# Peptides against a protein of PDB entry 2AKA, part 93

Target 1, 299 residues: chain A of PDB entry 2AKA
Amino acid sequence: MEDLIPLVNRLQDAFSAIGQNADLDLPQIAVVGGQSAGKSSVLENFVGRDFLPRGSGIVTRRPLVLQLVNSTTEYAEFLHCKGKKFTDFEEVRLEIEAETDRVTGTNKGISPVPINLRVYSPHVLNLTLVDLPGMTKVPVGDQPPDIEFQIRDMLMQFVTKENCLILAVSPANSDLANSDALKIAKEVDPQGQRTIGVITKLDLMDEGTDARDVLENKLLPLRRGYIGVVNRSQKDIDGKKDITAALAAERKFFLSHPSYRHLADRMGTPYLQKVLNQQLTNHIRDTLPGLRNKLQSQL

## One batch from the design tools (peptide; made by RFdiffusion4, then SolubleMPNN)

Design b2_p17_5_s3 (from b2_p17_5 with D4E M6I A8E D14E)
Fold by OpenDDE base, seed 4:
Structure b2_p17_5_s3 (fold): chain B 299 residues (1-299), chain A 17 residues (1-17)
Amino acid sequence: as target 1 above (299 residues)
Amino acid sequence: SLEEAIEEVEELIEELE
């Protein structure tokens, strides 16, 4: 059963190579959230490397199919440049930027054509995520005035699929009732059957406030629940704070916080990765019986 | 290839049924 994720990865690669990805309802997890919600940081924390584009405004401008594969070695591969192994994750970041610009140009436009990135690492569990552009309301630079709707339309291509799980990333230091991630999830998953909540920036909440009720699944209940994480601050990122050290700090945060101490074993990035691996595996198993007939029609 | 990937999935599905 642990081989289900790699098997689906091979399907994803094959379909991407022939441009059929959009027509298939493959079991997958789409990552959604507003700009600066912490999506990229969550993904980087899984890998333990800085490798995603950074900056102001829309950073992710193409879907990024991120395939994490547990391995004894550490390197990355892109589907668009087969045979090239990246061991420097700064080069991975540069390749994402270059490949994005190749398709979208320099106007900060978006494209629905995915980038497929596979990361082999001893520090990851098998897990595939589709990182989607951050939701925004204000165009920046040379972006078209309707960029908000273009992003939403792109997201909808993924999250409306029945076999798509939704990783909804929301910052705790903002009004969760107005979370872009939870709003779009509620729109396409009104019963909360496909949505996993991630709450970031718990360390940035005002003193005397907490997200305990949300994390205990009591405020905005999701069938698959919520997991809190603590990402590196922008200062920590700029200062090149080690992700391993940040993960230790995250653990300490939950253990030492009066409101979260009792939840600490079910919080944090390592636990999130484990849960996502399990949920994706189970989801693949549940959807496989219906997948065969659809796949055969593609031959 | 796509065909190979489909075949692998089909085999797995058959094993699970």
Scores: peptide ipSAE 0.063, ipTM 0.729, DockQ to the pose 0.115
Fold by OpenDDE base, seed 5:
Structure b2_p17_5_s3 (fold): chain B 299 residues (1-299), chain A 17 residues (1-17)
Amino acid sequence: as target 1 above (299 residues)
Amino acid sequence: SLEEAIEEVEELIEELE
């Protein structure tokens, strides 16, 4: 069953090459969340490398199709520069920035044209995610006043597809009732059938408060549930704190926290990665018959 | 090329059968 994800990756690459990305209902996971919700940190924790653009405001400005492939070797490849293997993940970050700027210009605009990045690593499970621009209400730089709506329109191109699972990333230290991620997920998935909740910044909650009810799926229930994670602080990121050490700290956090100890085995980045791999694999299996029929009808 | 991409898609569809 693990071979199903690579199969869909090949489909994604083929359709991307012909410019048909927006019209295909491929089984995939779209990652949504407000700016600074911790999306980039979650993705980097999967890879175990710092490779995503950083900064204030809208950092992800194009969809990033991130294809993780378990391999004995570690390197990255971009679809737009075939044959080039990146072993330095700082160069990967720079390439994402360069490729983004090439299409959007220097005004921090957005583009719906995906960047396709494949990462081979012994530290990953097979998993494909589409990282989407962070939702924001405040234009920055030379962004148009309607940038919020442009982002929403872009997100809707993905999350409205029936075969799209939604990874909704929300920070625990903000009002979850006003979560941009959960709001958009509820709009397109009112029954909560396609949405997986990720709760970040659990370590930054006010003393005496916790997200236990959310993580136990008792508040704002999702069929696929919620998974809590603890990311590196911005200080730790700037200080180049090792991701492996951060993952150990995350595990310790859940085990030592009175409100989360009983959930610890169903929390954290490694568990999230496993769940996403399994859910995506199962989702692909369930959708492949219909996908085949649709594709055949188009040829 | 576009033609190569189309061929790849066709091959992949065949693999799904």
Scores: peptide ipSAE 0.021, ipTM 0.655, DockQ to the pose 0.078
Fold by OpenDDE base, seed 3:
Order: sequence, then C-alpha cells, then structure tokens
Structure b2_p17_5_s3 (fold): chain B 299 residues (1-299), chain A 17 residues (1-17)
Amino acid sequence: as target 1 above (299 residues)
Amino acid sequence: SLEEAIEEVEELIEELE
C-alpha cells in the first residue's frame, strides 16, 4: 500500500473538488490556538520558509490544508490553481492572501472553505495539517462583531470529527489553564485522546518560572503528551531571520535550560514534526478500514 | 467535473481495497 498520508491527501483533494456533500470523517490534524499563539510559526518552521500571511489580529481567515510532501525538489501547488508550480514562497504567501480576499472580501471576514496547499520539499516529512483561524474575543478593524463565535463555529466543524486529531497550540507565557486551545480541545475531546499539546514561547517565560510540569504531562495530562517549541520572535520574522538558525537556537535553548535539559530530545520543532508524522500515519492506518466502508456506502 | 471527481474517489476506494 502507498504511503498513507499521500493517499489521504488525494482523498482530501477529491472531496474538496466535489464539495462537502460527502459526510466523511477524514483522518487529519487540526491546528487550534489563540491569536498569536505561534501556530503559523510552527508551520513555517516545518517547511523552512516564510510563506504564511502576517499581520495583526486574525491572519488565517480560511482553513489552510497544508499538505507537506517529502520530495527531492522544492515547490508548492494550490488545488485551486492546478498546474501552477510555485518556487517562490513569497508568491505562495501572496496567493493565500489573494485567494482569501477573493472569498471573504476586504472586511477581514472568515470563510469555512479551505485553501488546499501542497508543499514539496526535501526538508519535510509527509504531514498534513489544517491551520485554522486563531481564536479571538475582540474584533479588529472592520471584522464582524460576532467574529469570536464565527471562528469557534468554524473550528467546531473540524475538531468535533472523531478522526480529527487536535494540535493544541498554547503559549507558555500565558496561564495554561486559560488556554483557548486546550479549552476547545477539552470540550470536544474530554478524555484527551485526540489532542497533542504544543507549548510555544518557552523562551518568554518570566525568570524563575518554567513549564516543566506541563511538558512532563503532569499538570494537564494528555494521552498524546506535550511538545515544547521555541519559535522566532516577531522581530526575527520581520527581519527574515534564517529558520535553520532559529532551529539551532531552539535546540540550544532546551539543552541549556536547567528545567528542560532532560527533555531536550523530546522537544523542538524537528521532534514535533516527526511525532506528528508518526501519529498521523498510525491514525490513518487505524481509521482506513472504517473510512473505506463509509465511502463505499455513500457512493 | 463532478462526474470526474466521483470517478476519482471510486478509484481511490479501489486502492484502499
């Protein structure tokens, strides 16, 4: 049998093409978190490129199905513009922005219609993630006053699915008990069976504090555990700091930190990518028999 | 077309068998 992740990618593309007429629960990982929790940075770190829209407030306004495919070449393709290969990732960013605006307009509204982006790269593992809009409470600019609920409803369309794994992204420099990501995850996954915790901004914690108990899965235990990461600062992103250098700095951070040194081999972006690849692969394997039966019954 | 997409899904199902 072919690699399981690419197989599901083809299914995902096919279903997107025919519309959501099929009530299919495809195995996937939905990325959830508050605004500025670091979701986009995690995804860009996987690819090793700057390609996601940036800005204040709600940056992701449509679900982005990001299909990472290990390849000898590096380029991107959108499902909505088949046949066009993007080798400049700035153009990828611009296309995301343009396609988002085409559907949502200029009022920074949201749409539940996904953008499907496939990235071929020698630097990635096979991995599919659905980047979802960041949860917010306060509308920015000309956003609709009920934007919080619109985002929540959109997220629920994904995370309520039984075959959806949840990548819950929470910043360490905020109270984890109040994490928007973990709250929504607990709502739909009360037993913590489908949730993977990502803790960002570990480098921004107050002196004398650490997230050791969280990362050791002792504070708010998840079956699939927690992985800490250190993303580039906004200044580093704006300055186009090299992602490779940032990954090296992340490794150094964990190795040198007294509270995290013992966990260093199970932390960081590269480890996260590996874990997600493995977990998604296993999850697909477990769900494929049921999925096949459902598909056959619907056609 | 919608028909082509359905056919593709059917082919994918066969690959899963």
Scores: peptide ipSAE 0.021, ipTM 0.655, DockQ to the pose 0.078
Fold by OpenDDE base, seed 2:
Structure b2_p17_5_s3 (fold): chain B 299 residues (1-299), chain A 17 residues (1-17)
Amino acid sequence: as target 1 above (299 residues)
Amino acid sequence: SLEEAIEEVEELIEELE
């Protein structure tokens, strides 16, 4: 069966419209990671556009259901404002911020109510991801002192679902044994059956160190393995470095690095996108029979 | 509307059969 991801997208949209998203175990990929782990950069690299909120602290404050759809045209649309096509991705960013603030207020609080964003592009594979708030231990601004636990509880609403795959994003320049993403994944997926590891910031590791053992799936084995990526630096983002150029630099990084050269064909953002498309497609195929039965029982 | 959303889900289920 072809086009399984678009089919599930229609299901997601339909259930979002009726406010019953929380009750359905839809096949999906939830993106988890600590603050500044590089989640937003990975997603923007898939699209090839700057469109996600940026800043210090908690940037993503609502779940963002990001539906990537391969198309001959390039535009975005939100479920909450149907009929409006966004061709300026800066306006997409502003809409995410506005819609977030509308629900959460100005105190940098969080809400479990998803924002549904669909991006049509010739540069993407069909892929749906749920970007979740970054895990943090330190409240910022007017955030409540228990914001860490609020975020955790929100993440658990997604990652505890059996049909939820977990994209665990961890920075290589931090202790991976203490990765918030890998910790939460291990809590809900102790056998590592639903977790895909993404290792960011490989270019920021100390000289003489590498993440080879992790990327070879030898240190903290996951059934679905690890994929390394190199994102733009904050300086590059602020300087509006072209994402296409960054992707070329990423490829060069893996090819030229003595520890990663042999893995280069199984690393980088384009490979990650392909793997996620395949993983999600296969996962949908496996879960559809059960999903159909569940849906019929609820109607 | 809610009714339209339900109808869409039903149609999708039928497509899956």
Scores: peptide ipSAE 0.022, ipTM 0.662, DockQ to the pose 0.109

Design b2_p17_5_s4 (from b2_p17_5, 5 letters changed)
Fold by OpenDDE base, seed 3:
Structure b2_p17_5_s4 (fold): chain B 299 residues (1-299), chain A 17 residues (1-17)
Amino acid sequence: as target 1 above (299 residues)
Amino acid sequence: SLEEAIKQVEELIKELE
């Protein structure tokens, strides 16, 4: 049998083409978090490219199924424009924006219809993530007044699925007890069996404070634990700071921080990518037999 | 077509066996 993640990718693509059956529960990882929690930065750090839309408020307005595939070459493909290979990741960003606007219009509304993006790269592990819109309470611009609930309903379509793992992204410089990501995760995964915690913005915490207890899984324990990361600042992103340099700085941060030094080998973006690859692979292995039976019964 | 897509899914199911 081929690698499990690419196999599920093909299933995901096929189901997207025919209209996904509500009864199908594909093994996947959904990324959830509040606006500006750092979700997009985490994904871009995996790829090592700037390719996601940026802006204020709700940036991700459609689910983005990001399929990372380890390859000797680097390029991207969209399911909605088969045969076109993107080697310029700026064009990838533009295509995401264009395809989003095509469906949602210019009012910054949302749509539950996924965009499927596959990225081939020598710098990635096989990994599929579903980037979901950031949770918000306040509409901006011409967004609908009930945008908060629209986003929540969209997220629930993914995270309520039993075979969906939840990557809960929370900023360290905010009260974790009030994390939008962890709240929604706890709602649908009360025992913390499907949730992986990501703590961003550790470098922005107040002096004299740290997230050690969280990262050690002692404050709000998750079965799958927490991984801390340090993303580029918005200034660095706007200034096109090299992601490789940012990853080196992240490593240095954990190694040099008194509260995190002992955890350094289990922190950072590269470790997160590795863990997600392993967990997704194992999760697919565990769920495939049941999935096969369900699919056979539906055809 | 929808029919072709269904066929592809069936083929993928076989790969899972």
Scores: peptide ipSAE 0.023, ipTM 0.656, DockQ to the pose 0.106
Fold by OpenDDE base, seed 4:
Structure b2_p17_5_s4 (fold): chain B 299 residues (1-299), chain A 17 residues (1-17)
Amino acid sequence: as target 1 above (299 residues)
Amino acid sequence: SLEEAIKQVEELIKELE
């Protein structure tokens, strides 16, 4: 059987071009989490490059369909500017910001219209994720007072779809019972069938505390389980710490931590990427028959 | 174009058959 992820990527591109993406229940993974939960950092760690907008408040303001493609070459391309290959990932970041501002303006508003970004890299597995705006409680700048609800409505357009898997990103240094990601996941996936938990900021937990029970799937069980990761600190990001070095530090963290040592081989960004690749592939296989029928009915 | 996109979708559907 052919590689299923690239096949779905082509479908995504085609439907985006005709504006039909919102009406389709494509097998996909939507990334959800509160602001500063570490979503962008997880995605950047997959690529091994800094390429996502940074800042205070709402950073992701349009859905970002991130298509990772394993390749011998490293470059990025956008669906909205075909033919242009980006090898400088700072330029990728700038293009995301420019394209976002083009649609939303400068008032930090949001738009449900996706940005489609494909990244070719020897450092990635085939994987497609939809990065969604971070959930927020308080509007910033010139954002409308109902921005929280606008974001939620946008997220719901994705996560309510039956064929949408949910990557719920939660920081360990906050009360996980109050995780925005897990709350929205529970709302649309009450049985925990479509949700994959990612626990960030494990390195920032208070001494003497750990998230072992969560990571062992014993506290808030999800069918698809939890994976812990350690992202670069803001200081590391500002200091331009290399992501490869950060991934090595992540591995060392899990191996050396008394509470996580036994889980180390099932933790960390590389393992997460592998699991997501497998999960998405299997999910596509399971949903393809139904998808074909639905697509045919729309033509 | 829209026409090209539709054609691409149709081709992809055929590949799924």
Scores: peptide ipSAE 0.027, ipTM 0.702, DockQ to the pose 0.107
Fold by OpenDDE base, seed 2:
Structure b2_p17_5_s4 (fold): chain B 299 residues (1-299), chain A 17 residues (1-17)
Amino acid sequence: as target 1 above (299 residues)
Amino acid sequence: SLEEAIKQVEELIKELE
């Protein structure tokens, strides 16, 4: 069967409309990571546009169901405002912020209610990801003191589901043994069957250090392995560095690095996108028979 | 509407059969 991801997208939309998303174990990929781990940058690199909220502290405060759809046209649409096509991705960012604030208020609180965003683009593969709030231990602004646990509880609603794959995003310039993403993944996926590791900030590692052992799946083995990526720096983002140029620089980084050159063809954002498309497609194929039976029982 | 959403799900299930 072809086009399995779009098929599941239609299911997601239908159930979102009736408020039944929480009760369904749909095949999906949940993106988890600490604050500033680079999750948003990875997603923007897939689209090739700046469209996600940025800032210090907790940026993503609601789950964002990001549905990427390969198309001849480029535009975005939200499930909460059907019929409106966004061609300016700055407006997409503003809509995410506005919709987030509408539900969470101005105290930088969180909500488990997803925002559904579909992006049509000739530059993307079919791929659906659920971007989740970044894990943090320090409340910011008017956030409640237990915000860490609120975020954790929200993440658990997704990552505990058997049909949920986990995209664990960890920065290389931090101790990977203490990665929030890998910790939560290990808690709910102790055998490492559902977790895909993404290592960001490889370009920010101290001189003389590398993440080769991790990327070769030798340090903390995951069945689905690790993929390294290089995102734009905050300075580059603020300076509006072109994402296409950044992707070229990423390729150059892996090819020129003595520790990663041999892995270069299995690294980088484009490869990650391909892998995720394949992983999700295969996962959908494996879970669809069971999903049909479950859906029938709920109607 | 809720009814429309249910109908859509039912149609999708049929496509999966």
Scores: peptide ipSAE 0.026, ipTM 0.692, DockQ to the pose 0.109
Fold by OpenDDE base, seed 5:
Structure b2_p17_5_s4 (fold): chain B 299 residues (1-299), chain A 17 residues (1-17)
Amino acid sequence: as target 1 above (299 residues)
Amino acid sequence: SLEEAIKQVEELIKELE
């Protein structure tokens, strides 16, 4: 059984075409986190390109099914505009924004209808993630007062599925006990069986503090553990700092930090990508027999 | 079309067997 992730990608595309996305229990990884938790940066670091919308407040307003496919060529394509190959990732960003606005309007509302984006690249491992809107407490723009609950309801459509793994993204410079990501994960995965913790902003922690206990899985333990990452600063992003350089800086950070040096080989974006690829592959293998039976019963 | 999508799903299910 090879190429399990691409197989599931084809299933995702097929079901998306028939409007059955919300009811499917496909093996997948849903990415959850509060606004500004660093989710977009993590995903962009996987691709090595700036391609996600940026801004204040709720940036991701529709689920983004991001299908990464290892390939000799580099380009992106959307399910909603078949046949068009994007080689300029700025155009990818613009298309995401345009497609989001097409459905949600200009009021910064949300929609549960996914955007399906496939990225071919020699720099990625096969990996499919569903990026979900960031959790927030404060409505912005013309958002309704209950936008927080609308977002939660949308997230619940994904994370309550038994075959959904949860990538919980939490910033280290905030109280992890109040992490929106870990809170929702605990709600739907109380035993911590489906949740992978990502800790961002480790470089922004107060001097004299560290997240060693969390990263060693001694605090708030998850079966699948935690992986720390260091993303580009907003200044670096605005200045178009190269992601490759940022990844090197991330590696240096872990190697040079007294609290994380011993964990350095199990930290960072490249390791995270590898772990996610392996875990998703294994998860697909484990769930395929049941998935087949369910799908057959529906046809 | 919807019919084509259904057919594709059926084919994919077959590949899972």
Scores: peptide ipSAE 0.026, ipTM 0.694, DockQ to the pose 0.078

Design b2_p17_6_s1 (from b2_p17_6, 10 letters changed)
Fold by OpenDDE base, seed 3:
Structure b2_p17_6_s1 (fold): chain B 299 residues (1-299), chain A 17 residues (1-17)
Amino acid sequence: as target 1 above (299 residues)
Amino acid sequence: SSTIQEILDLIKELEAS
């Protein structure tokens, strides 16, 4: 019995090749959040490598289909450059940037055409995520004035799909009631059936405040709940702080925090990865029959 | 139609897993 997630990856690749990705309701997890919400850090923590573009403003400008595959070897492959194996993850970052610029130009514009990146690693669980551009209200560089709406429209192409799970990433040091991620999730998933909440920056909350009620699913309840994580600081990222050390610090944070210690075993990046793997697997199993029926009706 | 059939074959493989 082969894992379902890698098989769905092949399906995603096939759909991408024919240009019908936007029209297909494939089982997937779309990652949404405001700029600087910590989306990239979460994904890099899964891989244990620095490989995503960095910068001011909108960093992700094309959907990135990130396919994590547990393997005895560690390397990356892009669908747009078949046959090339990347073992240096800095080169992976550069390729993402180059491929993005090839389509969008140098004006920091966006494109709905996804980049498909597959990462083989002994340090990952099988997991596929679609990283989407961060929601923003302010254009940067030569971006068009309506960039906010362009991003929103792009996100809606993914998150409105019934088979799309939504990983809503929100920073704890901001008002969660005004979270861009939770707002868009509520709009397209009003019953909270498809949304998984991720709370970042728990270590940056003001003294005397905590996100306990949110993490316990009592404030803004989601059926699939919330998972808190602690990412590396921007300074640590720039300094290339070891991700393994960061994960250990994250564990220590939850265990030592009076408000979170009782939740510690259900918090953190490793737990998040496990939960996403399980939920995606189950979601694939549940949605494939419907997808099959839909496609059969189109023959 | 051919493409759809190919996709259906992949789904069949998935369901067999």
Scores: peptide ipSAE 0.213, ipTM 0.814, DockQ to the pose 0.137
Fold by OpenDDE base, seed 1:
Structure b2_p17_6_s1 (fold): chain B 299 residues (1-299), chain A 17 residues (1-17)
Amino acid sequence: as target 1 above (299 residues)
Amino acid sequence: SSTIQEILDLIKELEAS
């Protein structure tokens, strides 16, 4: 079967319409990571546009079901405002913020109700990701003291599902043994069968250190391995550095780095997109029969 | 059950496409 990812997108839309999306065991990839781990940058690099909310603390406060669809045209659509095509990705960002605030209120609370965003683009591979709130230990603003646990509970609704793959995003410039992403992944996937590791901020590591052992899957082995990426720095983002230029710089980084040059063809954002597309496609193929049978048994 | 059937019908249609 071809076009399995679009099929799952339609299923997600149908289930979202009845308010059951979070409770369903759909084949999907959930993106997890600590605050500032680089999740948003990875997703924006896939699209090649700046469209996600930015800021300090908890930025993503609702699950974002991001459905990437390869198309000859470029535009975005939200499930909550059908028929409206967004061609300005700044407006996409604003809509995410507005829709988040509409449900969560002004106290920066969180909600488990997903936002469904579909992006059509000639620059993307078919791929669906669920971006989840970043894990944090520090409440901000009027957030309740137990916000950390609220976030964890929300994440667990997704990552505990057997058909959920976990994209664990960890920064290289922090101790990976203390990675929030890898910790939660190991809790629900102790054998590392459903987890894909993404290592960000490789360019920010201290001189004389590298993440070679991690990227070679020798330190904290995952069945599905690790992929390193280099995102734009905050300075680059503030300076509106073009994502295309950033992708070229990423390629150059891996090729020129003594510790990573031998891995360069299996690193970087484009390779990550390809791997995720392939893994998701295969995962859908493997899980759909079981899902169908489960639904049939509920009739 | 009606909703589940609708979803199953959608799956069948999509699989046939």
Scores: peptide ipSAE 0.215, ipTM 0.819, DockQ to the pose 0.144
Fold by OpenDDE base, seed 4:
Structure b2_p17_6_s1 (fold): chain B 299 residues (1-299), chain A 17 residues (1-17)
Amino acid sequence: as target 1 above (299 residues)
Amino acid sequence: SSTIQEILDLIKELEAS
């Protein structure tokens, strides 16, 4: 079977170089979630490295096109600085912050111009994701009072596209009916055809409560279903707990939990990566004819 | 661009396979 994800990566690179057209509808997965939903942790768990900006409020302020490429070597490359290989992922984080500030300034504003980051690693499956700013209602710093709507408008530029799959990240320790991610997904995908649900913070639920019904796709059904994950706690992140160890703990969590044991083989970060790789590959194949026509119109 | 054309050619090749 031909690997189509690298082909889409080349498309993304090419269109980034010539300027993105709003009419281009690339097959992709957009990652959406409220602030503190665990979105960044999910992405870092895929890579097995800490490399995303951290802090209070809005950390992601530009779309991040994250291209994961399975390789025997481990390094990262940015499209805006070709030829530079990053092996220290702390430097990757710093570059994201610097490149973001270069465009948005120091007022914590946002920009719709994507950052393109490619990560080569033996720990990843081929997968392309677009990380979007976290939804928020509270401006911080020098942000404009309408920052909530600016973020929403930016997200809509991606998630309204027909060829965009939506990875909706929601915390289990909050009312899922009020999940920002699921709300926006329902708005643009009312039939739940393009949405994949990720449930984080399952380990932070109150004793005697669980998200079993959600994970079994019984409460808020999505065609593509839900996958639960357990991320590192903020304490673990601050203490630089190893992601590999955290993934082992995640596996143990699902296997040992009375409510999730029967689902354990269909839960966790490694399973999520596999599912996303397969779904994206199939989605690309299905959309290639339409993509060809759109690309021809761009020439 | 030449890059886009190359990609289009690859897509055509894949569709023919």
Scores: peptide ipSAE 0.179, ipTM 0.808, DockQ to the pose 0.081
Fold by OpenDDE base, seed 2:
Structure b2_p17_6_s1 (fold): chain B 299 residues (1-299), chain A 17 residues (1-17)
Amino acid sequence: as target 1 above (299 residues)
Amino acid sequence: SSTIQEILDLIKELEAS
């Protein structure tokens, strides 16, 4: 039997091909966070490659359906360019940028039309995520003055769905009470049933401060808890620090930190991948009966 | 439609397992 996550991938592809107006609540994980919260770095750490657009301001401007598939080979495929296998992940990045610009134009506008990217790799767990545009309050360039609300409206199309889990990405070096990710999650999931918290930038916190209470789920409790991660710094990215080395450094960080050592086995990018795989798998299983009924109504 | 039916059949098989 096929794994449940690849099955959902096939569903996503099929419904994407049928039309944008398909009212289907697929089990999925939507990734939300403010700009510069570290969302892209988390996703790249899963793949082990640099492949997402980088820059200041709004980088993700279309939903990116990222389908990770464990495979003996490593390559990427886009739904919009069937038959083309990408083995150079820089070209993957360029294709995302080109496809984004093709639809949105060059004015850094946004579009709700997803980009579907499938990555085959021996280094990934089966996992599907929907990366959403980063929340912002300040328009940049020729963006419309209401860009904040446009982004919010787009996010709401995903996160309001009952079958959508929310991966809320918040930086530790900012006031968690003002986290855009947690705010939107609280709005649509007030009981914290569908939200998984990710705390980034733990290594950038001021000396003498820590996020222990958050990570122990004692400050802003979520049923599904919080997972801390350490991403590459901008300096590391600019210096082309290897992601494998970064993952090792992340492990060392948690093990050596007095506030996090006791949590180390439940922290870090590899653990996050495992948790997300398990959470999504279980969620798919729970939602399959309802999905079947909805699909039958579309025949 | 054929793809949907195939997926539905697969779901049924999974539910029976």
Scores: peptide ipSAE 0.220, ipTM 0.828, DockQ to the pose 0.079

